# Peptides against a protein of PDB entry 6J07: the designs that were tried, part 109

Target 1, 107 residues: chain A of PDB entry 6J07
Amino acid sequence: GQRGWFCGSVSQDLRQFWVAEGGTISDPRAADFLFSCDASHPDTLRIYQSLDYIEDNATVFHAYYLSAVANAKIKNSVALGHFILPPACLQKEIRRKIGSFIWEQDQ

## One batch from the design tools (peptide; made by RFdiffusion4, then SolubleMPNN)

Design b2_p29_1_s2 (from b2_p29_1, 8 letters changed)
Fold by OpenDDE base, seed 2:
Structure b2_p29_1_s2 (fold): chain B 107 residues (1-107), chain A 29 residues (1-29)
Amino acid sequence: as target 1 above (107 residues)
Amino acid sequence: AKTAGTKAIDHLSDEEKEKLAGEFLLSLE
C-alpha cells in the first residue's frame, strides 16, 4: 500500500476511498502522495514552502484525481499528470498556456 | 519566460508520471 497525506480541504469521502483501496494516511514527510483540493489552504501552503517542494522533490496532486479514478470505468485511463496542483500564483500562467485545469471542468 | 514553478512541472517526465500513477493503481489492486 501507498502512504498519502491529505490537506484539510479534502473531503472525508475521498480519504475513505483511499483507505478502502489499501492506502494509509501519513504526515507529509512520509507520504508517497500529497493530495489537496485548495492550493490556498494553509496546509497546502506549508507544503509549497517546504524544502522538499522547493527542491522539486515533492508534487501536490488535486484530490479530484481520486474521484475520477473512483468513477472511471477503466481506472488507468485517468491521467495523474493532469491533476498536478501548482501554487495559486502560477495557475493563471498555466491556464493561459494549456487551458483550464481538469478539476475546473464539469463532468 | 516561464516561471520556475512552471518549469518544474514541465520537467516532470512522462516516465515519472507513469510511475506515480502505476504505484497508485497497484495499491488499488
Scores: peptide ipSAE 0.030, ipTM 0.562, DockQ to the pose 0.064
Fold by OpenDDE base, seed 4:
Structure b2_p29_1_s2 (fold): chain B 107 residues (1-107), chain A 29 residues (1-29)
Amino acid sequence: as target 1 above (107 residues)
Amino acid sequence: AKTAGTKAIDHLSDEEKEKLAGEFLLSLE
């Protein structure tokens, strides 16, 4: 089991799924995974401003990944790397290069 | 260290993605 931090933007359902699957919830410093649904949420912004993140030692993932895993026939078929949530200031450029983020699709 | 959040998704190797997925799966065990 590993530790996860959740932005306030993440629903309780997704948090519960994490715990139900064996994960624990912790503060960002202790977390193995950082989940958010909003790059502009104050909680997430604090992560982006942290030294760990600035030094490229931390990654924020969109919590929609958990939903995708929950709904997947094969759990490991969902690529966590596709759910990296970059700061809002970078998202426009990324969309220009690779298209809409997965969590923005099917909406 | 974790994969940088500022790294473009399309620049992540399949290996990196697989590694991240693997780490997640381990977290669920």
Scores: peptide ipSAE 0.038, ipTM 0.570, DockQ to the pose 0.113; fails the geometry check
Fold by OpenDDE base, seed 3:
Structure b2_p29_1_s2 (fold): chain B 107 residues (1-107), chain A 29 residues (1-29)
Amino acid sequence: as target 1 above (107 residues)
Amino acid sequence: AKTAGTKAIDHLSDEEKEKLAGEFLLSLE
C-alpha cells in the first residue's frame, strides 16, 4: 500500500478509489503521493510554499491520474509523468512548450 | 534560478516516474 495526501479539490470518489485499492490517506509530510485537482487551491498552494517542495523533495500530481488508471484496460499504460501538476504561474509556459495538460484534454 | 515547480519537473527522470507509477500499480493488484 501507499500513503496519499489529497487536496480538498479532489473528489470523494477518487479518494475512495485510492482507499479501495489499498491506499491510505495521510498528511502531506507522510505521504508517498500528493494529489490535487487545482493548483490554485489553498491546500495545494501550501504544498508549493513548503520547504519540501522548494527544496525539490515533493511533487504534486493531478488526481486525474487515478481516474485514468481506473479506466485503463492496461493500467501501466498510464504515464505518471504526464500528471505532474505544477504551480499555476508555470502552467502557461508549459502549455506553450508541450501543449495542454492531459487532464484538460477532451475525454 | 528555476522555480520549485520547474525543478520538480526536471528532477523526475523517466526511471523515477516509472518507479513511482510501478509502486502505485502494485498497490492496485
Scores: peptide ipSAE 0.036, ipTM 0.576, DockQ to the pose 0.071
Fold by OpenDDE base, seed 1:
Structure b2_p29_1_s2 (fold): chain B 107 residues (1-107), chain A 29 residues (1-29)
Amino acid sequence: as target 1 above (107 residues)
Amino acid sequence: AKTAGTKAIDHLSDEEKEKLAGEFLLSLE
């Protein structure tokens, strides 16, 4: 099992899925994974402002990844790398280069 | 160190993406 931190923007259902699959919930300093559904949420902003993040020792992922895994017939068919959640100020530029984020697309 | 969240997705190598996915899958075993 891995340790995960969850922004307040993440639903309880996704948190429960994480735990049901063997994960534990931890503070961001001890977490192996950081999940958020809102780059502008105060909880997430605190991560972006932390030394760990500034020094590239932390990565925030959109929690929608958990939903995608939960609904996937094959769990490893969903790429976590596509769910990196950058600060809001960078998202506009990324969309111009790569397109809309997966969590913004209808499924 | 973890993959930088400030990096664009297209700048991530296939190896990095695979590593991240693998690490998560291990948490679901």
Scores: peptide ipSAE 0.038, ipTM 0.571, DockQ to the pose 0.115; fails the geometry check

Design b2_p29_1_s3 (from b2_p29_1, 12 letters changed)
Fold by OpenDDE base, seed 2:
Formats: structure tokens, sequence, C-alpha cells
Structure b2_p29_1_s3 (fold): chain B 107 residues (1-107), chain A 29 residues (1-29)
């Protein structure tokens, strides 16, 4: 599946890149990928509160992943797993263990 | 498509999945 949902925090440029690479844009329920640039944005918070997310059937990714892919010399070297965007309440604990997130290092 | 040429979560090793599960509460995409 190539259906993506985008939080309002994601720029049009990144959305356009997704479409240019063969993706489509859909609502969260139909989406295969959920992208956000802000875990505290109301759009993203609604995802975290959804049944799909609570039941571990949905993952939110930081949209900076798309920027990393666009700029990578080897696109398949960019690991989607490194761009998981957890709820804000978990981020402090994660940073204590593994350091700052990738999107925080480059921005 | 952009996702076809990238490393998806489902393509990670079991070891990496376990690490991410513990740290990020890995969910299925």
Amino acid sequence: as target 1 above (107 residues)
Amino acid sequence: PVTAGTKAISHLSDEEKERLAGEFLLKLA
C-alpha cells in the first residue's frame, strides 16, 4: 500500500514528494502510513487516541523521513524505523536511553 | 514509490525490532 495520511504540521513540499514518488493521500483510517512533524499537534493526538493506535495496529512516522529519502544518495539506506514518532509523554524517556531523535539532530 | 526503495519496519531484523519495541513501543505499520 502507498496511501499516506499527513498531519497538518507536514509541509506541502513533503506531501508533493510523496505523491511524486507514487503515493496517494488518504484519511487516517485508510492510510498505510501516518506522517507527522509534531507529536503535540491536534491531528496527531487524535491518532494516538484512536483504537487502531491503542491496539498497536498503527504507527506514526516523522515526515522528515521523506526529506531524508529525497536527499539521500542511496534512498534505500534510510530506515523508516528510525523515524517512529512516539507520543510526547514517551519521548523524554527515549532520549535518555538513545539520545536525540534523527529529525532533532538535522533540524 | 518512495516506500518500495526504503527500509521499512517490517524489513528490520528481529533484534532491531525487539530494540524498537522496547524503546518506542513499536507498532505495526
Scores: peptide ipSAE 0.026, ipTM 0.585, DockQ to the pose 0.100
Fold by OpenDDE base, seed 5:
Structure b2_p29_1_s3 (fold): chain B 107 residues (1-107), chain A 29 residues (1-29)
Amino acid sequence: as target 1 above (107 residues)
Amino acid sequence: PVTAGTKAISHLSDEEKERLAGEFLLKLA
């Protein structure tokens, strides 16, 4: 599938890129991808609090991934795994082990 | 939703990271 859900924190430009590349927009339950730019946004928090997420049936990705793909000379050189957006409670530990997130480095 | 699991970046192999990128390309192709 190519259905994506977008947190309200994601810009219209990134949403438009998704659609331009053939994606569709859906609710979180039907989505193949969940995108957010803010782990603290109420929309994203609702995902983290959902049963699907708690039971490890969902992953949220930072929407900056779409920007990285759009700007990449070779699209498949951008690893979606680098853009996993975990809840705030896990981010400090991740930064301690591997450093700042990629979307933070580009700011 | 994406069912790749809630994994920290450090727990993902390079292969898994590439797989996730590939899934995006296949779904939007």
Scores: peptide ipSAE 0.030, ipTM 0.543, DockQ to the pose 0.138
Fold by OpenDDE base, seed 3:
Structure b2_p29_1_s3 (fold): chain B 107 residues (1-107), chain A 29 residues (1-29)
Amino acid sequence: as target 1 above (107 residues)
Amino acid sequence: PVTAGTKAISHLSDEEKERLAGEFLLKLA
């Protein structure tokens, strides 16, 4: 599906891009994609604390993915997997193993 | 919803990353 949930940390521009590309906006329970720009935002924290997430039935992606797609010459050149937004407690270890997150790199 | 083994992200293959990107495009196109 193309239903997306957006944390309050996500700009209206990125939400508009999602809709312009044919997506719809829904609550987290109905969403196919969960987007956030801040793992520490209360909205995102509620996702991480949900049973769906704890049971590995949900993934949060950084909304910068949408910006990358919007700016890419070839949309399928942007790998969604690079934009998984894990809880803050895991980020330090992830950076150690695979490097800085895409959204943290200088643009 | 999309799942990608968030807790084990360091072991995510390039193929899986591309698959996720493809799923997004297919859903929106």
Scores: peptide ipSAE 0.029, ipTM 0.547, DockQ to the pose 0.115
Fold by OpenDDE base, seed 1:
Structure b2_p29_1_s3 (fold): chain B 107 residues (1-107), chain A 29 residues (1-29)
Amino acid sequence: as target 1 above (107 residues)
Amino acid sequence: PVTAGTKAISHLSDEEKERLAGEFLLKLA
C-alpha cells in the first residue's frame, strides 16, 4: 500500500511530498510506512512501544528519506533501508558499529 | 508493511536495503 503515518516531528513539506508522489496519510495501524524525524518524539515512542513494533512487524523510517528522494536525479537510487530509524537507546551502539546515520551526514 | 528488525540493523545487507527501497516504489506505483 501507499499509506503513510507521520510523526509530529515531520515537516509539512515532507508530508506534502509524500502526497504529491501518490501517497496517502493514515493512522499507524493502517499505514504501510511509518515516518519520523525524531526517535525521542512522543509519537514515535508510542510506535516503539506498540505490540506490532515489539513483534517486529513494524519499522520506522526517518522522513529525511523523502527529502533525499525529492532531490535525487534518480529516485530509485535512494535506498529506503538506509533510513531505518531505531529507538534512541540503540542509536549509540549502531553508530559505533556502522557509523553515523545518513540523515546526520553532509550530502 | 515494510519490516526490519531494529535489533538486526547492523546486519542488514545492501540487498535488504534495496529491497526496502523497492517495496516503497511498488507501493506508490
Scores: peptide ipSAE 0.030, ipTM 0.546, DockQ to the pose 0.113

Design b2_p29_1_s4 (from b2_p29_1, 12 letters changed)
Fold by OpenDDE base, seed 4:
Structure b2_p29_1_s4 (fold): chain B 107 residues (1-107), chain A 29 residues (1-29)
Amino acid sequence: as target 1 above (107 residues)
Amino acid sequence: MKTAGRRAIEHLSEEELERLAGEFLLSLE
């Protein structure tokens, strides 16, 4: 199943959308997907510092993915890979390589 | 086990991702 963890930075609306789409909400250890809207939020920082994340067994996604899915004509047309939320300290370098993050482009 | 989407970042090579991961690890020390 789709088990998701949500940083406190994620709105209740997006959490509800996740559940409405068949997902469940769990703690980070049990979650299949980790969602955050703020790489600097304490909740997200704890993920980045976790052994699972450091060992590349976890990925944090920007919750804007869910918004994009909600607004898409075809849900599968939204590429999850574009919504990887890396630690803040890496974002500048990543932007240099791939450009601004998708959640930043509409602002 | 969680989805390992970090390797799916568009236009980033595996080598670059490894470099970034290394730099991140150093920042945690």
Scores: peptide ipSAE 0.023, ipTM 0.543, DockQ to the pose 0.137
Fold by OpenDDE base, seed 1:
Structure b2_p29_1_s4 (fold): chain B 107 residues (1-107), chain A 29 residues (1-29)
Amino acid sequence: as target 1 above (107 residues)
Amino acid sequence: MKTAGRRAIEHLSEEELERLAGEFLLSLE
């Protein structure tokens, strides 16, 4: 089973979906995936400031990925790479190169 | 798996990701 950490900004419903899909919940150090809904949340900022993240050993994903998977007819049609949640200071640069983030778009 | 996502940023080379990482580090100072 895959292990996930969740920022306090992530709803209980999404956490429950993660568990229902076979995932477990762990601390950031043990987690395979780090989920957040807010790059400015203190929990997420603590991740960004950690040595693991600074040394490129961690990635934060927007938890909207889980919602997209839950609503998709084909789960693997949802590309995890579209849900990388970078620090706020990098988001403008990324938007200039890639465009608006998927969680900012209307469905 | 924690590192795979950063390489999955579409249309960004590894070099560009490293540049962004550098800028991020500077922003923390």
Scores: peptide ipSAE 0.026, ipTM 0.539, DockQ to the pose 0.126
Fold by OpenDDE base, seed 2:
Structure b2_p29_1_s4 (fold): chain B 107 residues (1-107), chain A 29 residues (1-29)
Amino acid sequence: as target 1 above (107 residues)
Amino acid sequence: MKTAGRRAIEHLSEEELERLAGEFLLSLE
């Protein structure tokens, strides 16, 4: 099973889905995956400011990934890479280069 | 271990990712 950390911005439903799929919930240092719904949430900001993140040893994913998986007929049809949640200060430039984030689009 | 963030952003070149990373780091100072 994978270990996940969740920002306070993530609903209990998504956390429960993670556990139901075999995951466990841990602190960010031990976690394999970091989930957030808000790049500006204090919990997420602390991740972005950590040495692990700055040294590219950590990635924050938008928790909408879990919602997309839960609603998909085939779980592996949802690409995790599309759900990277970068710091707010980078999002404008990224949108300019690759377009709107998937969680900003209609399902 | 955690997934490396920058390398997972598939639509950006490595050079552009480095530039963005640099700008981010400067914003933290």
Scores: peptide ipSAE 0.024, ipTM 0.536, DockQ to the pose 0.113
Fold by OpenDDE base, seed 3:
Structure b2_p29_1_s4 (fold): chain B 107 residues (1-107), chain A 29 residues (1-29)
Amino acid sequence: as target 1 above (107 residues)
Amino acid sequence: MKTAGRRAIEHLSEEELERLAGEFLLSLE
């Protein structure tokens, strides 16, 4: 099992999936994974402003990754790197360079 | 905040991402 932190923007369904698959929910400092669905949510903003994040010791992932894994025939076919959730101020530039984020696309 | 995010994206290697994904997948078994 892994420890995960969830922004308030993440649905209860995705949290339940995490737990059902053996994960536990923890505070950000203890978590192995940080999940959010909104870079502008106050919970996520606090992560971005934390020393751990500023010192490059934390990465926030979009919780849609969990949904993608749940629906995939081959679980490891879902690339976690495509679900990095950067601060909102970076997103426009990233979209310009690599295209829209996966969680913004229709499946 | 902006620079921290940029560094996180730029410095996260494919190997590290694969490791993280693998660790998560193990929890699904």
Scores: peptide ipSAE 0.028, ipTM 0.526, DockQ to the pose 0.071

Design b2_p29_2_s1 (from b2_p29_2, 10 letters changed)
Fold by OpenDDE base, seed 2:
Parts: sequence; C-alpha cells; structure tokens
Structure b2_p29_2_s1 (fold): chain B 107 residues (1-107), chain A 29 residues (1-29)
Amino acid sequence: as target 1 above (107 residues)
Amino acid sequence: SYRSKYTFPLTLENLKDALKTIERLEKLA
C-alpha cells in the first residue's frame, strides 16, 4: 500500500500531491512512509522517540521529496534515499561527512 | 508504491544502520 503520515510541518499542497498520486494518509503506526519538513517539530520528535524508530522499523523522509517529484520531468529519477530526515542531533555530523542535505541545497 | 517507483542510492536499511551507528558513537563520545 501507499499509506503516508505527515508531520504538521508539511504543507497541505504536498499532502494533496501524495493523495493525487494514489496515496492515503494515516497515523504513523499504520503508515508506510513518514514525511516531515522539520526534524525538530514535536510531531517528528515523537516519531524519533518511538520504539519503532529506535528499533529501526521506521524511517522519516523530508517531504521536499514530494516537491522534487512533482517538479521533476522524470519523476522516478528522484531518489527517496536522499531525503531521509535524521534527528537534528545527527545532522551536523552528516553534513560534515557527506555534505548539505538535498532539501537545503535547493533552498 | 513509492519505494518501488523511485530510486535509492542505498537501501533504507543500510542507511538507517549507518545513521544509528553514528548516533551510537555520538552517545559514547
């Protein structure tokens, strides 16, 4: 299925795009995909603090992925893996080792 | 699904493992 959860930080437009592409919106526990635009948003923090996330049974993606897909001429060329949104405590180290996140590059 | 429709440079599991490793190391430091 294509069940998605959206942090309150995600715009309605991106949610609508998800639905337009055949997705449904659900709670985090039932969702196949978790989208957020803010790792520090309380909704997202609750995900990071959840047992599912701690046990590596959940992944949060930056919702900008959906924007990138919507804007891409070749939509399937957008790599979802580039949009993994880690907790804020890890982001600085990741930027140091790998570079800025893709959603930051486009801003 | 989006997982099958779009590309992944690494598997989500592998990348998650890497991130968790970094997290563990940070906690130990």
Scores: peptide ipSAE 0.025, ipTM 0.538, DockQ to the pose 0.051
Fold by OpenDDE base, seed 1:
Structure b2_p29_2_s1 (fold): chain B 107 residues (1-107), chain A 29 residues (1-29)
Amino acid sequence: as target 1 above (107 residues)
Amino acid sequence: SYRSKYTFPLTLENLKDALKTIERLEKLA
């Protein structure tokens, strides 16, 4: 599916790109993909606090994925898995163990 | 090491599992 939910932290340009690529925009419960640019944004926090997320049935992705796809020269060169956006409380430890997030490297 | 265990690229499932592991460790620390 190509149903996406967008946190208020995501620009209209990225939302428009999603639609231009055949995606639709829906509420978070119906969405196949949840996009955010800010793990601390109230919209995203509500996702992290939801039963779907707590029960590991939801994943939030950093919307920079869409920007990377839009600018990619090689098809399928952008790995969605690199753009999982975890709660802020986990990010410091993740950076320590794995390294900086890809959206931080390219910013 | 943990870094060697979870090297990129990872599948969404594997990365999610890694994040859950980190979450578990943080709760225990």
Scores: peptide ipSAE 0.026, ipTM 0.514, DockQ to the pose 0.043
Fold by OpenDDE base, seed 5:
Structure b2_p29_2_s1 (fold): chain B 107 residues (1-107), chain A 29 residues (1-29)
Amino acid sequence: as target 1 above (107 residues)
Amino acid sequence: SYRSKYTFPLTLENLKDALKTIERLEKLA
């Protein structure tokens, strides 16, 4: 079983997919995966401001990862690392140096 | 745990380097 936390910005459909695939929903401290669709959402901001995140013990992923997995022919072909959701204050510079985020390209 | 495996420093430089490293490693997998 995989434990996941979800920001309020994540749709119920994606949450349900997570559970359908054997995942469970947990609080941020217990979660193995932190999912969000909005780096500026208050729920996500609380994660970025938490001790876990400040001490580099947490990473937030864009929940679009789950959609990509759901639509992939080969489940393990979707790279989780491509869906790291950094704080909004870093995104502009990241886009400049690395490129647009995957979830921005598919929309 | 996956939580620990995918953690990154909050600095722009370290985050960028980590992302590039991940991309490189994923291409080899």
Scores: peptide ipSAE 0.029, ipTM 0.550, DockQ to the pose 0.133
Fold by OpenDDE base, seed 3:
Structure b2_p29_2_s1 (fold): chain B 107 residues (1-107), chain A 29 residues (1-29)
Amino acid sequence: as target 1 above (107 residues)
Amino acid sequence: SYRSKYTFPLTLENLKDALKTIERLEKLA
C-alpha cells in the first residue's frame, strides 16, 4: 500500500493527487512515505528528531516529487531517490558536493 | 572523486550514503 504522511507545508493539491493515485494519508509512524516542502517546518523537524529518523528507519521526501509524477508522461521516469529532503543544516553542503536539488531546478 | 561516486549514477542508496558522508565531513570541518 501507499500510506503517506504530509507536513503542513504541503499543499492540498498535492495531497489530493496522492489520494487520487490510490494513496492514503496517515500519521508518520504508520506512513510508508513522508512528504514535506520545508525542512525547517515544525512538522518536518519533529520527524528529523524522531527515533525512526535517527535510527535511519525513515526518510523525508520533497513533495515536489508528486508534482513531477503528475506532470510526467511516464510516471516511472521520476526517481523518488532524487527527492530526498535532508535537514536544512546539510542542504548547503549537499548543493556544493552533489548539486542543486531537482525541486529547485524546476522552480 | 566524490561526485563520480555519488552523482553518477545517483540512487536512493548511494544518496543516503552521500548524506552520511557529508554529515561526517561537516563534523570534521
Scores: peptide ipSAE 0.023, ipTM 0.500, DockQ to the pose 0.043

Design b2_p29_2_s2 (from b2_p29_2, 12 letters changed)
Fold by OpenDDE base, seed 1:
Structure b2_p29_2_s2 (fold): chain B 107 residues (1-107), chain A 29 residues (1-29)
Amino acid sequence: as target 1 above (107 residues)
Amino acid sequence: SYRSSYTFPLTLENLKNSLSTIEKLKKEA
């Protein structure tokens, strides 16, 4: 199964899509996937500050991934790896190495 | 290793280099 945690910044529609696709919603500790739309949201910041995250045992993804999947003709054409949502302090370096974030390009 | 299971749109080498840098920066932050 796929267990997901959602920051308060994520819309109910995206949460519903996750469930419709066979996902379940859980707390951050039990979740396989952590979704957020705002790296500065208190919920997300608490994830970044957690020991699990600091020790590289967790990854936060931008929930726009779910929107992209929902609207894609071919679902597997959307690469989850493009939707890693790092802390603000790391975003510049990631943009340098990987490029601008997909959710920023589509705006 | 990361709890999440996902596929990166990068070569193995690019991924390794990127993650190494990120991990380093996380420890320094």
Scores: peptide ipSAE 0.023, ipTM 0.536, DockQ to the pose 0.100
Fold by OpenDDE base, seed 2:
Structure b2_p29_2_s2 (fold): chain B 107 residues (1-107), chain A 29 residues (1-29)
Amino acid sequence: as target 1 above (107 residues)
Amino acid sequence: SYRSSYTFPLTLENLKNSLSTIEKLKKEA
Protein backbone atom coordinates (compact mmCIF):
# COMPACT_ATOMS: atom_id res chain seq x y z
CA GLY B 1 0.00 0.00 0.00
CA GLN B 2 0.96 3.61 -0.64
CA ARG B 3 -1.02 5.54 1.93
CA GLY B 4 0.81 8.69 2.99
CA TRP B 5 0.39 11.35 5.64
CA PHE B 6 1.84 14.81 5.14
CA CYS B 7 2.86 17.41 7.66
CA GLY B 8 1.65 20.94 7.01
CA SER B 9 5.27 21.80 6.21
CA VAL B 10 5.11 19.80 2.97
CA SER B 11 4.24 21.68 -0.22
CA GLN B 12 1.15 20.87 -2.25
CA ASP B 13 3.38 20.05 -5.23
CA LEU B 14 5.00 17.15 -3.40
CA ARG B 15 1.62 15.90 -2.25
CA GLN B 16 0.36 16.00 -5.82
CA PHE B 17 3.43 14.07 -6.98
CA TRP B 18 2.69 11.38 -4.42
CA VAL B 19 -0.84 11.01 -5.74
CA ALA B 20 0.35 11.09 -9.36
CA GLU B 21 2.65 8.15 -8.58
CA GLY B 22 -0.28 6.11 -7.29
CA GLY B 23 -0.26 7.11 -3.64
CA THR B 24 -3.20 8.14 -1.48
CA ILE B 25 -3.37 10.62 1.37
CA SER B 26 -4.63 9.57 4.79
CA ASP B 27 -4.48 10.44 8.47
CA PRO B 28 -1.33 9.45 10.42
CA ARG B 29 -2.90 6.38 12.00
CA ALA B 30 -3.84 4.81 8.66
CA ALA B 31 -0.77 5.98 6.71
CA ASP B 32 2.01 3.66 5.57
CA PHE B 33 4.43 6.56 5.08
CA LEU B 34 4.77 9.75 7.11
CA PHE B 35 6.33 12.76 5.36
CA SER B 36 7.52 16.05 6.82
CA CYS B 37 9.87 18.91 5.97
CA ASP B 38 10.22 20.17 9.53
CA ALA B 39 10.90 18.07 12.62
CA SER B 40 9.86 21.04 14.75
CA HIS B 41 6.49 21.54 13.07
CA PRO B 42 3.56 20.92 15.46
CA ASP B 43 2.13 18.25 13.15
CA THR B 44 5.40 16.31 13.18
CA LEU B 45 5.88 16.76 16.91
CA ARG B 46 2.51 15.12 17.49
CA ILE B 47 3.79 12.09 15.57
CA TYR B 48 6.98 11.90 17.64
CA GLN B 49 4.89 12.04 20.81
CA SER B 50 2.51 9.28 19.72
CA LEU B 51 2.67 5.78 21.18
CA ASP B 52 3.14 4.25 17.74
CA TYR B 53 6.30 6.28 17.20
CA ILE B 54 7.63 5.80 20.72
CA GLU B 55 7.19 2.06 20.31
CA ASP B 56 9.13 2.26 17.01
CA ASN B 57 6.19 1.22 14.86
CA ALA B 58 6.40 4.32 12.68
CA THR B 59 9.04 6.28 10.79
CA VAL B 60 8.97 9.89 9.62
CA PHE B 61 10.69 10.65 6.32
CA HIS B 62 11.76 14.00 4.95
CA ALA B 63 9.50 14.90 2.04
CA TYR B 64 12.56 16.00 0.05
CA TYR B 65 12.74 12.32 -0.87
CA LEU B 66 9.77 12.88 -3.17
CA SER B 67 11.49 15.85 -4.79
CA ALA B 68 14.61 13.78 -5.36
CA VAL B 69 12.55 10.99 -6.93
CA ALA B 70 10.67 13.45 -9.13
CA ASN B 71 13.94 14.87 -10.46
CA ALA B 72 15.72 11.56 -10.92
CA LYS B 73 15.96 9.88 -14.30
CA ILE B 74 15.84 6.54 -12.51
CA LYS B 75 13.26 6.86 -9.75
CA ASN B 76 14.42 3.79 -7.83
CA SER B 77 17.95 5.21 -7.62
CA VAL B 78 16.95 7.34 -4.64
CA ALA B 79 17.34 5.51 -1.34
CA LEU B 80 14.54 6.18 1.13
CA GLY B 81 16.85 5.28 4.00
CA HIS B 82 18.79 8.50 3.56
CA PHE B 83 15.67 10.51 4.31
CA ILE B 84 14.71 9.34 7.78
CA LEU B 85 13.72 12.44 9.73
CA PRO B 86 14.44 11.97 13.44
CA PRO B 87 13.46 14.36 16.23
CA ALA B 88 15.48 17.56 16.45
CA CYS B 89 17.21 16.48 19.64
CA LEU B 90 18.70 13.47 17.88
CA GLN B 91 19.61 15.35 14.70
CA LYS B 92 22.38 17.31 16.40
CA GLU B 93 24.07 14.13 17.53
CA ILE B 94 23.73 12.55 14.09
CA ARG B 95 25.28 15.57 12.37
CA ARG B 96 28.20 15.46 14.78
CA LYS B 97 28.90 11.78 14.21
CA ILE B 98 27.88 11.19 10.59
CA GLY B 99 27.46 14.56 8.93
CA SER B 100 24.78 16.77 7.41
CA PHE B 101 21.55 15.26 6.15
CA ILE B 102 21.11 14.88 2.41
CA TRP B 103 18.30 17.45 2.27
CA GLU B 104 20.57 19.99 3.96
CA GLN B 105 23.35 19.47 1.42
CA ASP B 106 21.11 20.65 -1.40
CA GLN B 107 20.17 23.88 0.35
CA SER A 1 -2.38 -1.25 10.85
CA TYR A 2 0.27 -1.38 8.15
CA ARG A 3 3.01 1.23 8.65
CA SER A 4 6.27 2.24 6.95
CA SER A 5 8.30 0.15 9.39
CA TYR A 6 6.71 -2.96 7.92
CA THR A 7 7.31 -1.92 4.31
CA PHE A 8 10.88 -0.87 4.93
CA PRO A 9 12.82 -1.90 8.05
CA LEU A 10 13.90 1.70 8.55
CA THR A 11 13.05 2.73 12.09
CA LEU A 12 14.46 5.08 14.67
CA GLU A 13 15.79 2.05 16.52
CA ASN A 14 17.68 0.93 13.42
CA LEU A 15 19.14 4.40 13.08
CA LYS A 16 20.31 4.40 16.69
CA ASN A 17 21.88 0.99 16.25
CA SER A 18 23.69 2.19 13.15
CA LEU A 19 25.10 5.14 15.07
CA SER A 20 26.44 2.79 17.73
CA THR A 21 28.11 0.65 15.09
CA ILE A 22 29.70 3.67 13.44
CA GLU A 23 31.10 4.81 16.77
CA LYS A 24 32.66 1.41 17.37
CA LEU A 25 34.22 1.33 13.92
CA LYS A 26 35.72 4.79 14.36
CA LYS A 27 37.21 3.79 17.69
CA GLU A 28 38.75 0.65 16.25
CA ALA A 29 40.21 2.45 13.24
Scores: peptide ipSAE 0.043, ipTM 0.547, DockQ to the pose 0.103; fails the geometry check
Fold by OpenDDE base, seed 4:
Structure b2_p29_2_s2 (fold): chain B 107 residues (1-107), chain A 29 residues (1-29)
Amino acid sequence: as target 1 above (107 residues)
Amino acid sequence: SYRSSYTFPLTLENLKNSLSTIEKLKKEA
């Protein structure tokens, strides 16, 4: 199965969708997928400070991915890679060079 | 259990590498 961790910034609706799609919810250490809606949330910051993340063994994704999947006509049409949520300190530079994040465009 | 970011389509490292490539291309232009 798919084990996911969710930052406190993620709504219960998105968590429920994850479970409805066959996922389970676990702590960050056991999770295969890490979801957050706020790179500055204390929960997410703790992930960024972890050795797993620092050593590039973990990736945080914006939970808006789940919303996009839920609303997509084709489930596998949403690319998870577009929803990488980097630390806030990197986001400004990324926006400058690549463009605004998808979750910001739909606001 | 153990997880690796390399099991995902993109990693943070991949993203950083892409940014570096973009910067290099801009310099060469």
Scores: peptide ipSAE 0.050, ipTM 0.546, DockQ to the pose 0.085; fails the geometry check
Fold by OpenDDE base, seed 5:
Structure b2_p29_2_s2 (fold): chain B 107 residues (1-107), chain A 29 residues (1-29)
Amino acid sequence: as target 1 above (107 residues)
Amino acid sequence: SYRSSYTFPLTLENLKNSLSTIEKLKKEA
C-alpha cells in the first residue's frame, strides 16, 4: 500500500506531494512508510524506541526521498534504500562504512 | 510497517558486512 506516517519535522509541502501521488496519512502502526527529516525529533525518537523498530520490523526514511522523486526525470530511478534514516547514534558508523547520506550531499 | 531493502553504491560483500555491523549496534543500542 501507500500509507505513510510523517514526523513533525516534515514540511507540509512534502506531505501534500505524498497525498497528490496517491498516498494516505496514518498513524505509525498502520503506516507502510515512516518519514522524518530529523532523527533527533521527539516524534522520530518514539519510533526508534518502539518494539516494531527494535525488532527490525520498521524502517524510518528521510522525507527528502519525496523531493528526489518529485524532481527526478525518471521517478522509479530513485532508490528508497538510499534514504534510510537511522538513529543518530548509528549515523557516524554508517557514514564511515557506506558514505555520506544523499540528503547531506545536496547541500 | 515497511522493512526496506538496502541498496547502496557498495559491493555486495561490503554491504553485507556493513549491515551486519549496523544490526549488531542496533540491538545493543
Scores: peptide ipSAE 0.021, ipTM 0.535, DockQ to the pose 0.086

